# Peptides against a protein of PDB entry 3V4L, part 281

Target 1, 386 residues: chain A of PDB entry 3V4L
Amino acid sequence: GQPLAKDKVALLIGNMSYWEHPKLKAPLVDVYELTNLLRQLDFKVVSLLDLTEYEMCNAVDEFLLLLDKGVYGLLYYAGHGYENFGNSFMVPVDAPNPYRSENCLCVQNILKLMQEKETGLNVFLLDMCRKRNDYDDTIPILDALKVTANIVFGYATCQGAEAFEIQHSGLANGIFMKFLKDRLLEDKKITVLLDEVAEDMGKCHLTKGRQALEIRSSLSEKRALTDPVQGAPCSAEALVRNLQWAKAHELPESMCLKFQCGVHIQLGFAAEFSNVMIIYTSIVHKPPEIIMCDAYVTDFPLDLDIDPKHANKGTPEETGSYLVSKDLPKHCLYTRLSSLQKLKEHLIFTVCLSYQYSGLEDTVEEKQEVNVGKPLIAKLDMHRGL

## One batch from the design tools (peptide; made by RFdiffusion4, then SolubleMPNN)

Design b2_p26_8_s4 (from b2_p26_8, 13 letters changed)
Fold by OpenDDE base, seed 2:
Structure b2_p26_8_s4 (fold): chain B 386 residues (1-386), chain A 26 residues (1-26)
Amino acid sequence: as target 1 above (386 residues)
Amino acid sequence: EEEKKKEEEEKKLEEEVVSMAPDLPE
């Protein structure tokens, strides 16, 4: 019969905004495009940008809680990385220069933990460099991996080689994702799909002799990313998994604020990623006596590290949001919250209405406090380990 | 003017291939 997945869960991490290393561009678009494709494949996708070491550890722990017997697990990583002694290390954004294995996440350690969950399929897609780090001579004492015939690694590049991004018009794509996205929806065994992606990369003049896909697999069964999820969640664990994922993707409800002057504001929310949310404000009603009015958001929690100079922009693009701008309402003020994983408490902020009456020179202000609870990933409480 | 506009359009079409390698000390 056609193989069935008990469920399908993906963690996608894109690190770009490194503190002590060169900034990357590709992970933004690559995580976003892959998220949309995996959602069409009925994956529960957690998508995270710019994680610290601590935040990456917690994201992996929360991902492992979503895994169970017969679940398909997919980990995608785009960012800086290295490979020592056949162990792959993902580099967090707060990693020092030089970094060591103690500052990084070992993919083979994550694989060990996934094998303890008795997963139906384990897929790793690693869009990072695989050069040796000569500053880290630590050989990880990995416990012997269980012999499971359900592992697939897609490495964007060969051992000891670099991965590359293609920069165009201020955006970039990873070379691996450029070809993977065209094949990802095909109903093929995952190793056959990756072999076709490797052939497409091998035909490209940009990649030839620079980057080649490496596939490492123990997969003995015909498993595909298109494999249907087994019907109604029949286990308590599947219900818990569905609820946990749903909580991590719940947006605040859009609200209408009414000010004393008679102005009405629509406050709306959009998800760019599981840890990135856009707030937008629009004037939906204005008394004719008010000639000008704007609705600003301010007084955010300090844990979010929001620069007021980057808040309340006239376009989504001015906030650094280029991907979801088509789905947003026009003629708003936009604010991008890029670090929702740092939120310990409820998201409380102020909406400030600045307005002017006809024939008065003085600007008037009215303020309302808004509590939207814990949005998106902030519901998972990724800080509970301290 | 048309040649400069073509060179600016060609430069806008230039895909730059950039390494994702870290800047580790030598």
Scores: peptide ipSAE 0.361, ipTM 0.695, DockQ to the pose 0.524
Fold by OpenDDE base, seed 3:
Structure b2_p26_8_s4 (fold): chain B 386 residues (1-386), chain A 26 residues (1-26)
Amino acid sequence: as target 1 above (386 residues)
Amino acid sequence: EEEKKKEEEEKKLEEEVVSMAPDLPE
């Protein structure tokens, strides 16, 4: 019969805003584009930007809780990385310079844990450099991997080589994602699909002799990312998995705030990633005696590390949100919350209405506190160990 | 059609290929 997945789960991590290393740009667009494609393939996608070592460990642990017998697991990583002795290390944003294996996540350790879940397919897509780190002489004594014949690695570059991004008009895409996105929806065995992506990269003048895809596979069966999910979630485990995923992707409901002056504000929420949310405010009703009126958001939890200089922008792009701006309402003030994984408590903030009456020089302020609970990934309590 | 091709060619000339390598000490 046609191969069936019990379920499909993906974790996508994009690290860009390194503390002690060069900042990247490609992971932003690459994680977003891949998220949208995997959602069209009926994957449950968790998408996370700019994770610390501890946050990456917790994201992997939560991903492993979603894996079970016959589930398709996909891990994508875009960021800094290295390869020592055939072991791939993903570099967190808080990694020191130089970093070592003790500061990084070993992909082969994650693979071992995925094999214990009896998954139907394990796909790793690693958009990182594979240069040796000469500051790390640790040989990880990895236990022998089980022979599960269901593993696929797509490495964006060759062993000992760099990965590259293509910068254009202030945005960037990874070279790997540029070609992967054109093929990802094809109903082909995943190793055949990746081989076609490797051919497309090899034909491009920008990539030829600079970057080449490496495919490692033990996949003995015909498995595709297009393989349908087996029926309605009939198992208790499938219901729990669906509920956990749904909780991590639940946005706050849009609110209508009414002020004493008679101004009405619409407060709305949009997800850019599982840990990145945009808040937007719009004036939906204004009395004619009020000549100027703006609705600012302020007093955010300190754990979110929000700079007020980057809040309340006239465009989504001025917040650093270039991807979802087309789906947002126009003529709002926009604020981007980029670290929702750090939120320990409910998201409580103040909406401040600043307004001026016709014929008065002084501005008047009214404030209203808003509690939206735990939005998106903050529902998983990724920080329960701190 | 020629203006769109020229804008696509100008856009291709603005494509910069940048390394994603970390800045590890040599």
Scores: peptide ipSAE 0.356, ipTM 0.699, DockQ to the pose 0.502
Fold by OpenDDE base, seed 4:
Structure b2_p26_8_s4 (fold): chain B 386 residues (1-386), chain A 26 residues (1-26)
Amino acid sequence: as target 1 above (386 residues)
Amino acid sequence: EEEKKKEEEEKKLEEEVVSMAPDLPE
């Protein structure tokens, strides 16, 4: 019969905004496009941008809680990285310069933990450089991996080589994602799909002699990303997994705020990523005696590091939100919350209505506090221990 | 014609291909 997945779970990490290293651009688009494709493949996707070491560890731990016997696990990483002694290290945004293995996440350690879950398939897609880090002299004493015959690695580049991104004026992919996205929905064994992606990269003039996909696999069965999920969740573990994923992806409900002046504001929420949310405000009713009015959001929790200069923009793009702008309502003020994993408390903020009456020169302000609970990934308490 | 247009678009992007390598000290 066709192979069945008990469930399908993906963790996608895109690190771009490094503190001590060159900033990247492609991981933003790559994580977003891959998220949308994996959702079409019935994956439960957690998508996270710009994680610290601690936040990456917690993201991996939460991902491992979603894994169980016969579940398909996919880990995608785009960012800085290195490979020492056949071990792949993902570099967090807070990593020092130079970084070492103690500052980084070892992919082979994650694979060991995935094997303990008796997963049906383990896929790693690593869009990072694979150069040796000579500042890391640690030989990780990794325990021998179990022979599970369900492992696939897609490395965006060859061992000892660099991965590349396209830094066009606008939204551009990394070279790996540029080719992967065109084939990811194909009903093929995952190793055959990746081999076709490798052929496409080899034909392109941009990549020829610069970057080549490396596939490492121990996959004895015909497993595909298109493999159907087993029907109704029959186990307590499957119910828990569905609840944990749903909890991490629940947006706040849209609110209609009513001010004393008779202005009504629609407050809405959109997810860009599991840790990135857009807040938008719109005037839905205005008394005719009010000539001008704007609805600003302010007084955010300090843990979110929100610069007021980047809040309350007339376009999503002015907030740095280029990906979801087509799906947002027009004629709002927009604010991008990019670090929801840092939120220790409920998301409480103020909506400030600034308005002017016809024939009065002075602006009037009314304020209303809003509590939206813990949005998206903030429900997982990924900050526990900071 | 579409393949030639794709090759010309790819050739314009050749200068915009940037390494994802970290700035490690020499």
Scores: peptide ipSAE 0.321, ipTM 0.737, DockQ to the pose 0.626
Fold by OpenDDE base, seed 5:
Parts: sequence; structure tokens; C-alpha cells
Structure b2_p26_8_s4 (fold): chain B 386 residues (1-386), chain A 26 residues (1-26)
Amino acid sequence: as target 1 above (386 residues)
Amino acid sequence: EEEKKKEEEEKKLEEEVVSMAPDLPE
């Protein structure tokens, strides 16, 4: 019979906005496209952009809590990275220059912890450079990995090589994701699927002689990402996994605000990623005596580090949101909250209405405070331990 | 013909291949 997964869980991390290193572009589109594909494959996906070392550790810990016996675990990482002595290190956005293993997450340590969960499949997709870091002389004394015969590594590049992005029209894709996305939905053994992706990369003139996919596996069974989830979630553990995932993906409800002047504002919310939310405001009713009115959001929690210059834009694209703009209502003001993992408290902010009456020169302001609780990933309290 | 037109439209996009390498000191 076809293999069955007890559940399917994916953690996707895209690091772009490095403090002390060159900024990347590809992880934005690549995490988004891979999230949508893995959702079509019935994966529970957590998608996170621009994580610090501490935030990456907590994201991995929360991911490991979703893993259990016979669960499929997939870790995708796009960002800066290195490989020393066959150990892969993912570089957080707050990593110093130069960074060392003590500032980074070792993928083989994550694999050890996944093996302790008795997972059905462990897939690592590493869209990072694999050059040696000569500033890190640390030989990780890793405990011997168990022989689980359920491990697949897809490395975007060869050992000691760079990974590349293709920039076009202000966006970029990683070379690996460009080819992976075309095959990811195929009902094939995951190692066969990745081998076909490697062939497609090898035919591309842009990739040839620059980047080649490396597949490392011990996978003894014919397991695919298309493998169905075993039945309804009848176990207590499966219910807990479903609740924990749902908690991390719960958006605030859209609301209609009524001002004393008789203006009505629709306030709405959209998820771009598990830690990235768009707030949008629209004027849905205006009394005829009001000639002009604008509704803006302000007074955000300091933990979110929101620059007011990037808030209340006339388009999603002006906020840096290029991916979800087609699914958003038109004729709004848009604000992008890109760091929901930093939110310690409830998301409380002010909606301010500025308006003018016909025949009055002065603008009038009305304000309403809005509490939307903890949106998306902020419900997991990824800052617990600070 | 449509595949060649897609390849010619892809060739008309100024595709820049950029390294994802870190900026480590020399």
C-alpha cells in the first residue's frame, strides 16, 4: 500500500534583512511559494521571515513539539549559511560579522532532536551557501545519529559552493526554488522528485556550472510529500497538533468602526506569513457634510519596531508587500507588521480619523483604540525565556 | 512557438544572477 503519514508539519524560515551581512531578496518569494505548495500537500506550515538566533531556536522548539512518531517533518531554510566538517549552519539575521557556530543553528542538531521524536520522514531543504567559514574552527562533537533510514537532504548547491538568486523586476527567486516549485506536487518518492529537479537545474543555462543540487538520503521506503495523512485526528496528540497550528494561524476578525461624526471604517487583516500581517482600513460610509476624511493606524506596541513612514500606504507594494496584494481589497490604506514574533503583549493600536466639514477650514480628529489580541505566531509567545 | 516566445520573453527580462554568499572579512 502507499505509505501513510500520521501528520505532516513544515517549518519554513527565510532570512533576508541581515544586520551585519548583505541583504537577500529570494527568501521572500521562495518561502511564500513553498508555503502555498506545501498547504496543497496537506502540510501544517509555519512560515517565518527575518528571525534572530533566539527566535530561530524558539521556532525550532515549537516545530519539534508538533513532531511525533510517524509524523513527516520538513524544514526549509533560505538565507546565509555555511558548512564546516559536513555540518550545516543556518545564520540568524542578528549574527555578528564574522559569525561562528555559537551564533548559528546547526541542522544536524535539529535532525538529532527529530530522530528522538521517531518521525516517519525528515526532509531538509537548505537554500544557502555551503562554503566553509574559516572563522569557525569548532568541530561539533555531535552524538552519533540513530540509523532511522528516513532522512533526505536537498542542498540547493554543492559542498563548498555558493547558492544564487535570480533577480527580475525588483523580485528574486532562488535557483533551487525556481525548479523545485514545478515538481513539488508530483506523486513521486521524494528522492526521485529531487533528482528530477537536479536534472532541470542542470539543463538551465543560468545554473549550468554555477549551482548544482546535492541530494543526500538514507530513505529506505517509497515516501512522498503527497503521502496521505492517516485518518481523522483521533489521537489526543493529533488534536493538540491541530490546535497549536490553528492558534499560530488565527487572524483577527474584520471589524466596522463607527465614529461620532457618522463615518464608518472597515478594519481588516491579512496574513502574508505566520509572523507578517497586513492591516488595511477603508472608509465604507461618509456623511455628505464631510468633504474629506482619512483613516490611519498609529500607536503600535514598541516591540514591533514600526516606522510610521512605512505605515498607512495607498498600495500594499509601498509597504513591501508584493505577494498578497491581489487578494487584498482595493482603495485602502495598508500597514505591514513584519515582526509579530516580537509581540509580548496584545496588539493594541489606535485608528485615527482626520476629517473636514463643508465650510470649515480646520480639520477634526477622532480616535478609537483597537485591541485584536495576539495575532498569528504571536500566540505562541516565541519570546518566552527573555 | 509559444515556448520559444516564453523563452524570448524570459530572455528580455533583465535576469541578474546574484550570489547569496555572506560578507565575511577577507
Scores: peptide ipSAE 0.362, ipTM 0.696, DockQ to the pose 0.512

## One batch from the design tools (peptide; made by RFdiffusion4, then SolubleMPNN)

Design b2_p27_1_s1 (from b2_p27_1, 12 letters changed)
Fold by OpenDDE base, seed 2:
Structure b2_p27_1_s1 (fold): chain B 386 residues (1-386), chain A 27 residues (1-27)
Amino acid sequence: as target 1 above (386 residues)
Amino acid sequence: DEEKEKKEKEEEEKKKEEELEKQLVPL
């Protein structure tokens, strides 16, 4: 019969805004495009940008809670990385310079934990460099992996080589994702799909002799990313998994705020990623006696580190939102919350209406506090353990 | 004329490729 997945779960991490390392650009686009493709494949996708070491550990722990017997698990990482002694290390955005294994996440440790869940398939897509880190002499004593015959690694590059992005003025994919995205929806065994991606990338003159896809597999069965999910969730564990994922992707409901002056504001929310939300405000009703009015959002929780200079922009692009801007309503003020994983409490903020009456020079202000609870990934309490 | 136009296109493609190579950044 056709193979069945008990469920399909993906964790996608894109690190680009490094503190002590060169900034990247491709992880933004790569995580976004891969999220949309994996959703078309009926994956439950958690998509996270710019994680610290602690936040990456917690994201992996929450991902492992979504895994169970016969579940397909996919981990994608785009960012800085290295390979020492056949162990792959993902570099967090807060990693020191130089970084070491104690500052990074070992992919083979994650694989060990995935094997303990008795998963149906384990896919790793690693869009990072595989050069040795000469500042890290640590030989990780990894426990022996179980023989599960269900592991696939797609490395963006070969052992000891670099992976690349194209830093042009626009948005671009990394080299790996550029070719992966064109094949990802094909109903093929995952190793055959990755071999075709390797052939397509091997025709690229730009990366010839610099980057080549490496496939490492123990996969004994004909499993594909297109494999259907087995029926309605019949286990208590599958129901818990579905509820946990749904909580991590629940947006606040759109609100209509009414001010004493008779102005009505629509407050709306859009998800860019599991940890990135756009707030937008629009004036939906204005009395004729009010000549000018603007609706600002302010007084955000300090944990979100919101710079007021980047809040309340006339375009989504001015906030750093380039991907979802087409799906947003026009003629709003936009604010991008890029660090929802840091939110410990409810998202409480102020909507401030500034307005002017015809024939009065003075501006009037009215304020309303808004509580939207814990949006998106903030519901998982990724800080449980500090 | 056709052979000259073909060479000019191959040189433009080569220049675009050399410009893209300068924009390659390692991850």
Scores: peptide ipSAE 0.388, ipTM 0.739, DockQ to the pose 0.838
Fold by OpenDDE base, seed 5:
Structure b2_p27_1_s1 (fold): chain B 386 residues (1-386), chain A 27 residues (1-27)
Amino acid sequence: as target 1 above (386 residues)
Amino acid sequence: DEEKEKKEKEEEEKKKEEELEKQLVPL
């Protein structure tokens, strides 16, 4: 018979906004497009941008809690990285310069923990450089990996080589994701699919002799990303997994705010990623005696590090939101919350209405406080380990 | 004429490739 997955879970991490290292661009598009493809494959996807070391550790720990016997696990990483002595290290955005193994996440440590879960398939997709870091001479004493036949690594490049992105003025994929996305939905054994991606990348003149896909696999079974999920969740663990995933993807409901002057504002919310939300405001009713009227959001929790200069923009693109802008309502003010993983409390903020009456020179201001609870990833309480 | 159009297309493709190559950034 066709193999069945008990469930399918994916963690996607895209690091771009490094503090002490060159900024990247492709991880934004790559994580977004891969999220949409894996959702079409019935994966439960957590998508996270710009994680610190602590936030990456917590995201991996929460991902490992979703893994169980016969579950398909997929980890994707796009960002800076290195490989020392066959160990792959993912670099967090807060990593010092130079970074060392103590500042980074070792993929082989994650693999060890995934093998303890008796997963039906483990896929690692590593869109990072594999050069040696000469500032880190640490040989990690990794415990012996279990001999399991259900591991697949897709490395964007060969050992000791670089992986590349294209820094165009527009949205572009990294080289690996450009070829991976065209085949990811194919009903093929995952190692056959990745071999076809390697052949397609090998035809690209841009990367010829610079970047080539490497596949490492112990996969003895015919397993595909298209393998159907086992039907109704019959275990308590499957119900918990479904509830935990649903919590991490629950948006606040849209609100209609009514001000004393008779102005009505629509407040809405959209997810760009599991840790990135767009807030938008629009004036839906204005009394005729009000000539000028503006609605803006302010007084965000300090943990979110929101610069007011980047809030209340006339377009989603002015906030740095290029991917979901087509699905947003027009003629709003837009604010992008890009660090929802830092939120310890409820998201409480103020909606301010500034308006002017016909024949008055003075601007009047009204305010309403809004509590939307814990949106998206903030429901997982990733900080509970402190 | 066909051999000239083919050469112009190969030169335009090569120019696009050289422009893209200047925009490759290592991860």
Scores: peptide ipSAE 0.385, ipTM 0.736, DockQ to the pose 0.782
Fold by OpenDDE base, seed 4:
Structure b2_p27_1_s1 (fold): chain B 386 residues (1-386), chain A 27 residues (1-27)
Amino acid sequence: as target 1 above (386 residues)
Amino acid sequence: DEEKEKKEKEEEEKKKEEELEKQLVPL
């Protein structure tokens, strides 16, 4: 019979905004496109951008809580990375220069923990360099892996080689995701799918002799990303997992704010990623006596590090939101919250209405405080313990 | 004429590939 997944869970991490390392661009597009594809495959996807070491550890821990017996786990990483002694290290955005294994997440440690969950399939897609880090001679003492025969690694490049992105003025995929996305929905054994991606990448003149996909697998069964999820959640654990994922993806409800002047504002929320939310405001009703009227958001929690210069933009693109802009209402003011994992408290902010009456020169302000609780990933409290 | 257009298109594609190759950045 066709294999069944008990559930399907993916963690996607894209690190771009490094503090001490070159900034990347492709992880933004790659995580977004892969998120949309994996959602079409009935994966529960957690998508996270620009994580610190601590935030990456917590994201992995929360991902491991979503894993259980017969669950398909997929980890995707795009960002800086290295490979020492056959161990793959994902580099957090706060990693020092030079980074070491103590500043990085070891993928083989994550694999060990996934094997303890008795997962049905473990897929790692690593869109990072695999060069040796000459500044780190640490040999990780890894315990012997269990013989689970359910492991697949797709490496964007060969051992000791680089993976690449194309840094143009626009949005582009990394080289790996460019080819992976075209095959990902195919009903094929995951190792066969990745082999076809390797052949497609091998036809690319840009990467010829520079980057080639490497597949490392121990997969005894014909498992595919298309494998159907086993029906209604039959266990209390599956219900808890579904609730936990749903909690991490719950947007605030859209609000209609009414001001004393008779202006009505629609306050809306959109998810770009699990840790990235767009707030948008629109004037839905204005009395005719009000000639000018602007509704801006302010007084955000300090832990979000929101620069007011990047808030309240006339377009989503001016906030750095290029991907979801088509699905957003037009004629709003837009604010991008890109670090929801940092939120320790409820998201409380002020909506300020600035307006002018016909025949008065003075601008009037009205303010309303809005509490939207913990949106998206902020419900997981990824800062527990600092 | 068709063989000339084909060569011009192959040279334009090759120039685009050479420009993209200069934009490759390692991860």
Scores: peptide ipSAE 0.388, ipTM 0.746, DockQ to the pose 0.789
Fold by OpenDDE base, seed 1:
Structure b2_p27_1_s1 (fold): chain B 386 residues (1-386), chain A 27 residues (1-27)
Amino acid sequence: as target 1 above (386 residues)
Amino acid sequence: DEEKEKKEKEEEEKKKEEELEKQLVPL
C-alpha cells in the first residue's frame, strides 16, 4: 500500500539578522513560502526567524517532542552555516565572530535524537554554506547512527562550497528554495523530487560551477512529502502533540476597545511566522466632534525589545512585513512583534488613543491596558530551562 | 530586423544575468 505517515511535523528556521555576521534576506521569503507549501502537504509547521543559540536548542527540543514512531520529521534551515568533517553546523544569530561548534547547532546531533524517536522519515533541507570553518578544529565525537534507512539530506550546495542568495532591491528566494518550491508539491519519492530540483538548479547559469544541490540519502522506501497522514490520532501522545502544536499557532482574538470619548478601536492580530505577529489598530467609530484620532500601541514587555520608532506604522511594509500585507486590513496602524520566543510572561501592552475635539487646540489621551495571554510560540514556554 | 532584435534581446538578457551575478551573496 502507499506509505502512511503517523503525522507530519516540520521545523523551519531562517536566520538573517546576525549580530556579528553579514545580514541575509532570502531566509525570510524562503521560510514563509516553504511554510505555506508544507501546510498544503498537511505538515504541522513551526516557522521561526532569527533565533539565538539557546532559542534554536529549545526550538529543536520542542520539535523533538512533536516526533514519535512513524512521524515524518522535516528540518529546514536557511542562514549562515559550515561543514567540518561531514558535520553540518547551523549558525545562530548571536554567534560570535569567529563562530565555533560550541556556538552552533550540529545537524547530525539532531538526526541522532530524531532516530531515537523511531521516526518514519527524516528530511533535512540545509540552505547554508558548506565551507570548512578553519577557526573550529573540534572533531565532533558522534555516536554511531542507527541504520534506520529513512534519512534524506538536501544540501543547497556541494561539500566545501557556498550557497547563495540574490540581494536585489525586492524580495527574492535563495537559489535552493527558488527551484525547490516549484516541485515540493509533486507526488514523488523525496529523493526523486530533490534530483529533479538538482537538474533544474543545474540549468541556472548564475550558479553554474558555484552552487550545486547535493542529495545524501539512505531512504530504502518510496516515501514522499505527499504521503497521507494516518487518520484520527491513535495515541494519547499524538493527541497531546496535536494540542501542543495547535496552542503554538493560536492567535489572540480580535478585540473592540471602547473609549470614554465614544471612539471605538478594533485591535487585531495576524501571524507572519510562529514567532512573528503583527498587531493592527483601526478606528471603527469616531464621534463627529472629534476631528483627529490615532490609536497607538505601547508599553510592550521589555523581553520583546520593541523600538517605538518601528511601531505604529501606516503600512505593514514599514514594519518589515512584506509577505502578509495583502491579508491585512487597510487603513490601520501596524506593529510587528518579531521575537515572540523571548516572551516569558503574558503579552500585556497599552492602547493609547490620542484625539482632538473641534475648536480645542489641546490633544486628549485615553489609555487602556490589554492582556492577550501568550500568543503563538510563546505558549510553548521555550525558556523553561532558564 | 528580426536578427537584430534577437541579438538585442540576447544582449539585454546577458546584461541582466551579469547584474544578477554581481548581486550573489554567500549564505
Scores: peptide ipSAE 0.400, ipTM 0.751, DockQ to the pose 0.828; fails the geometry check

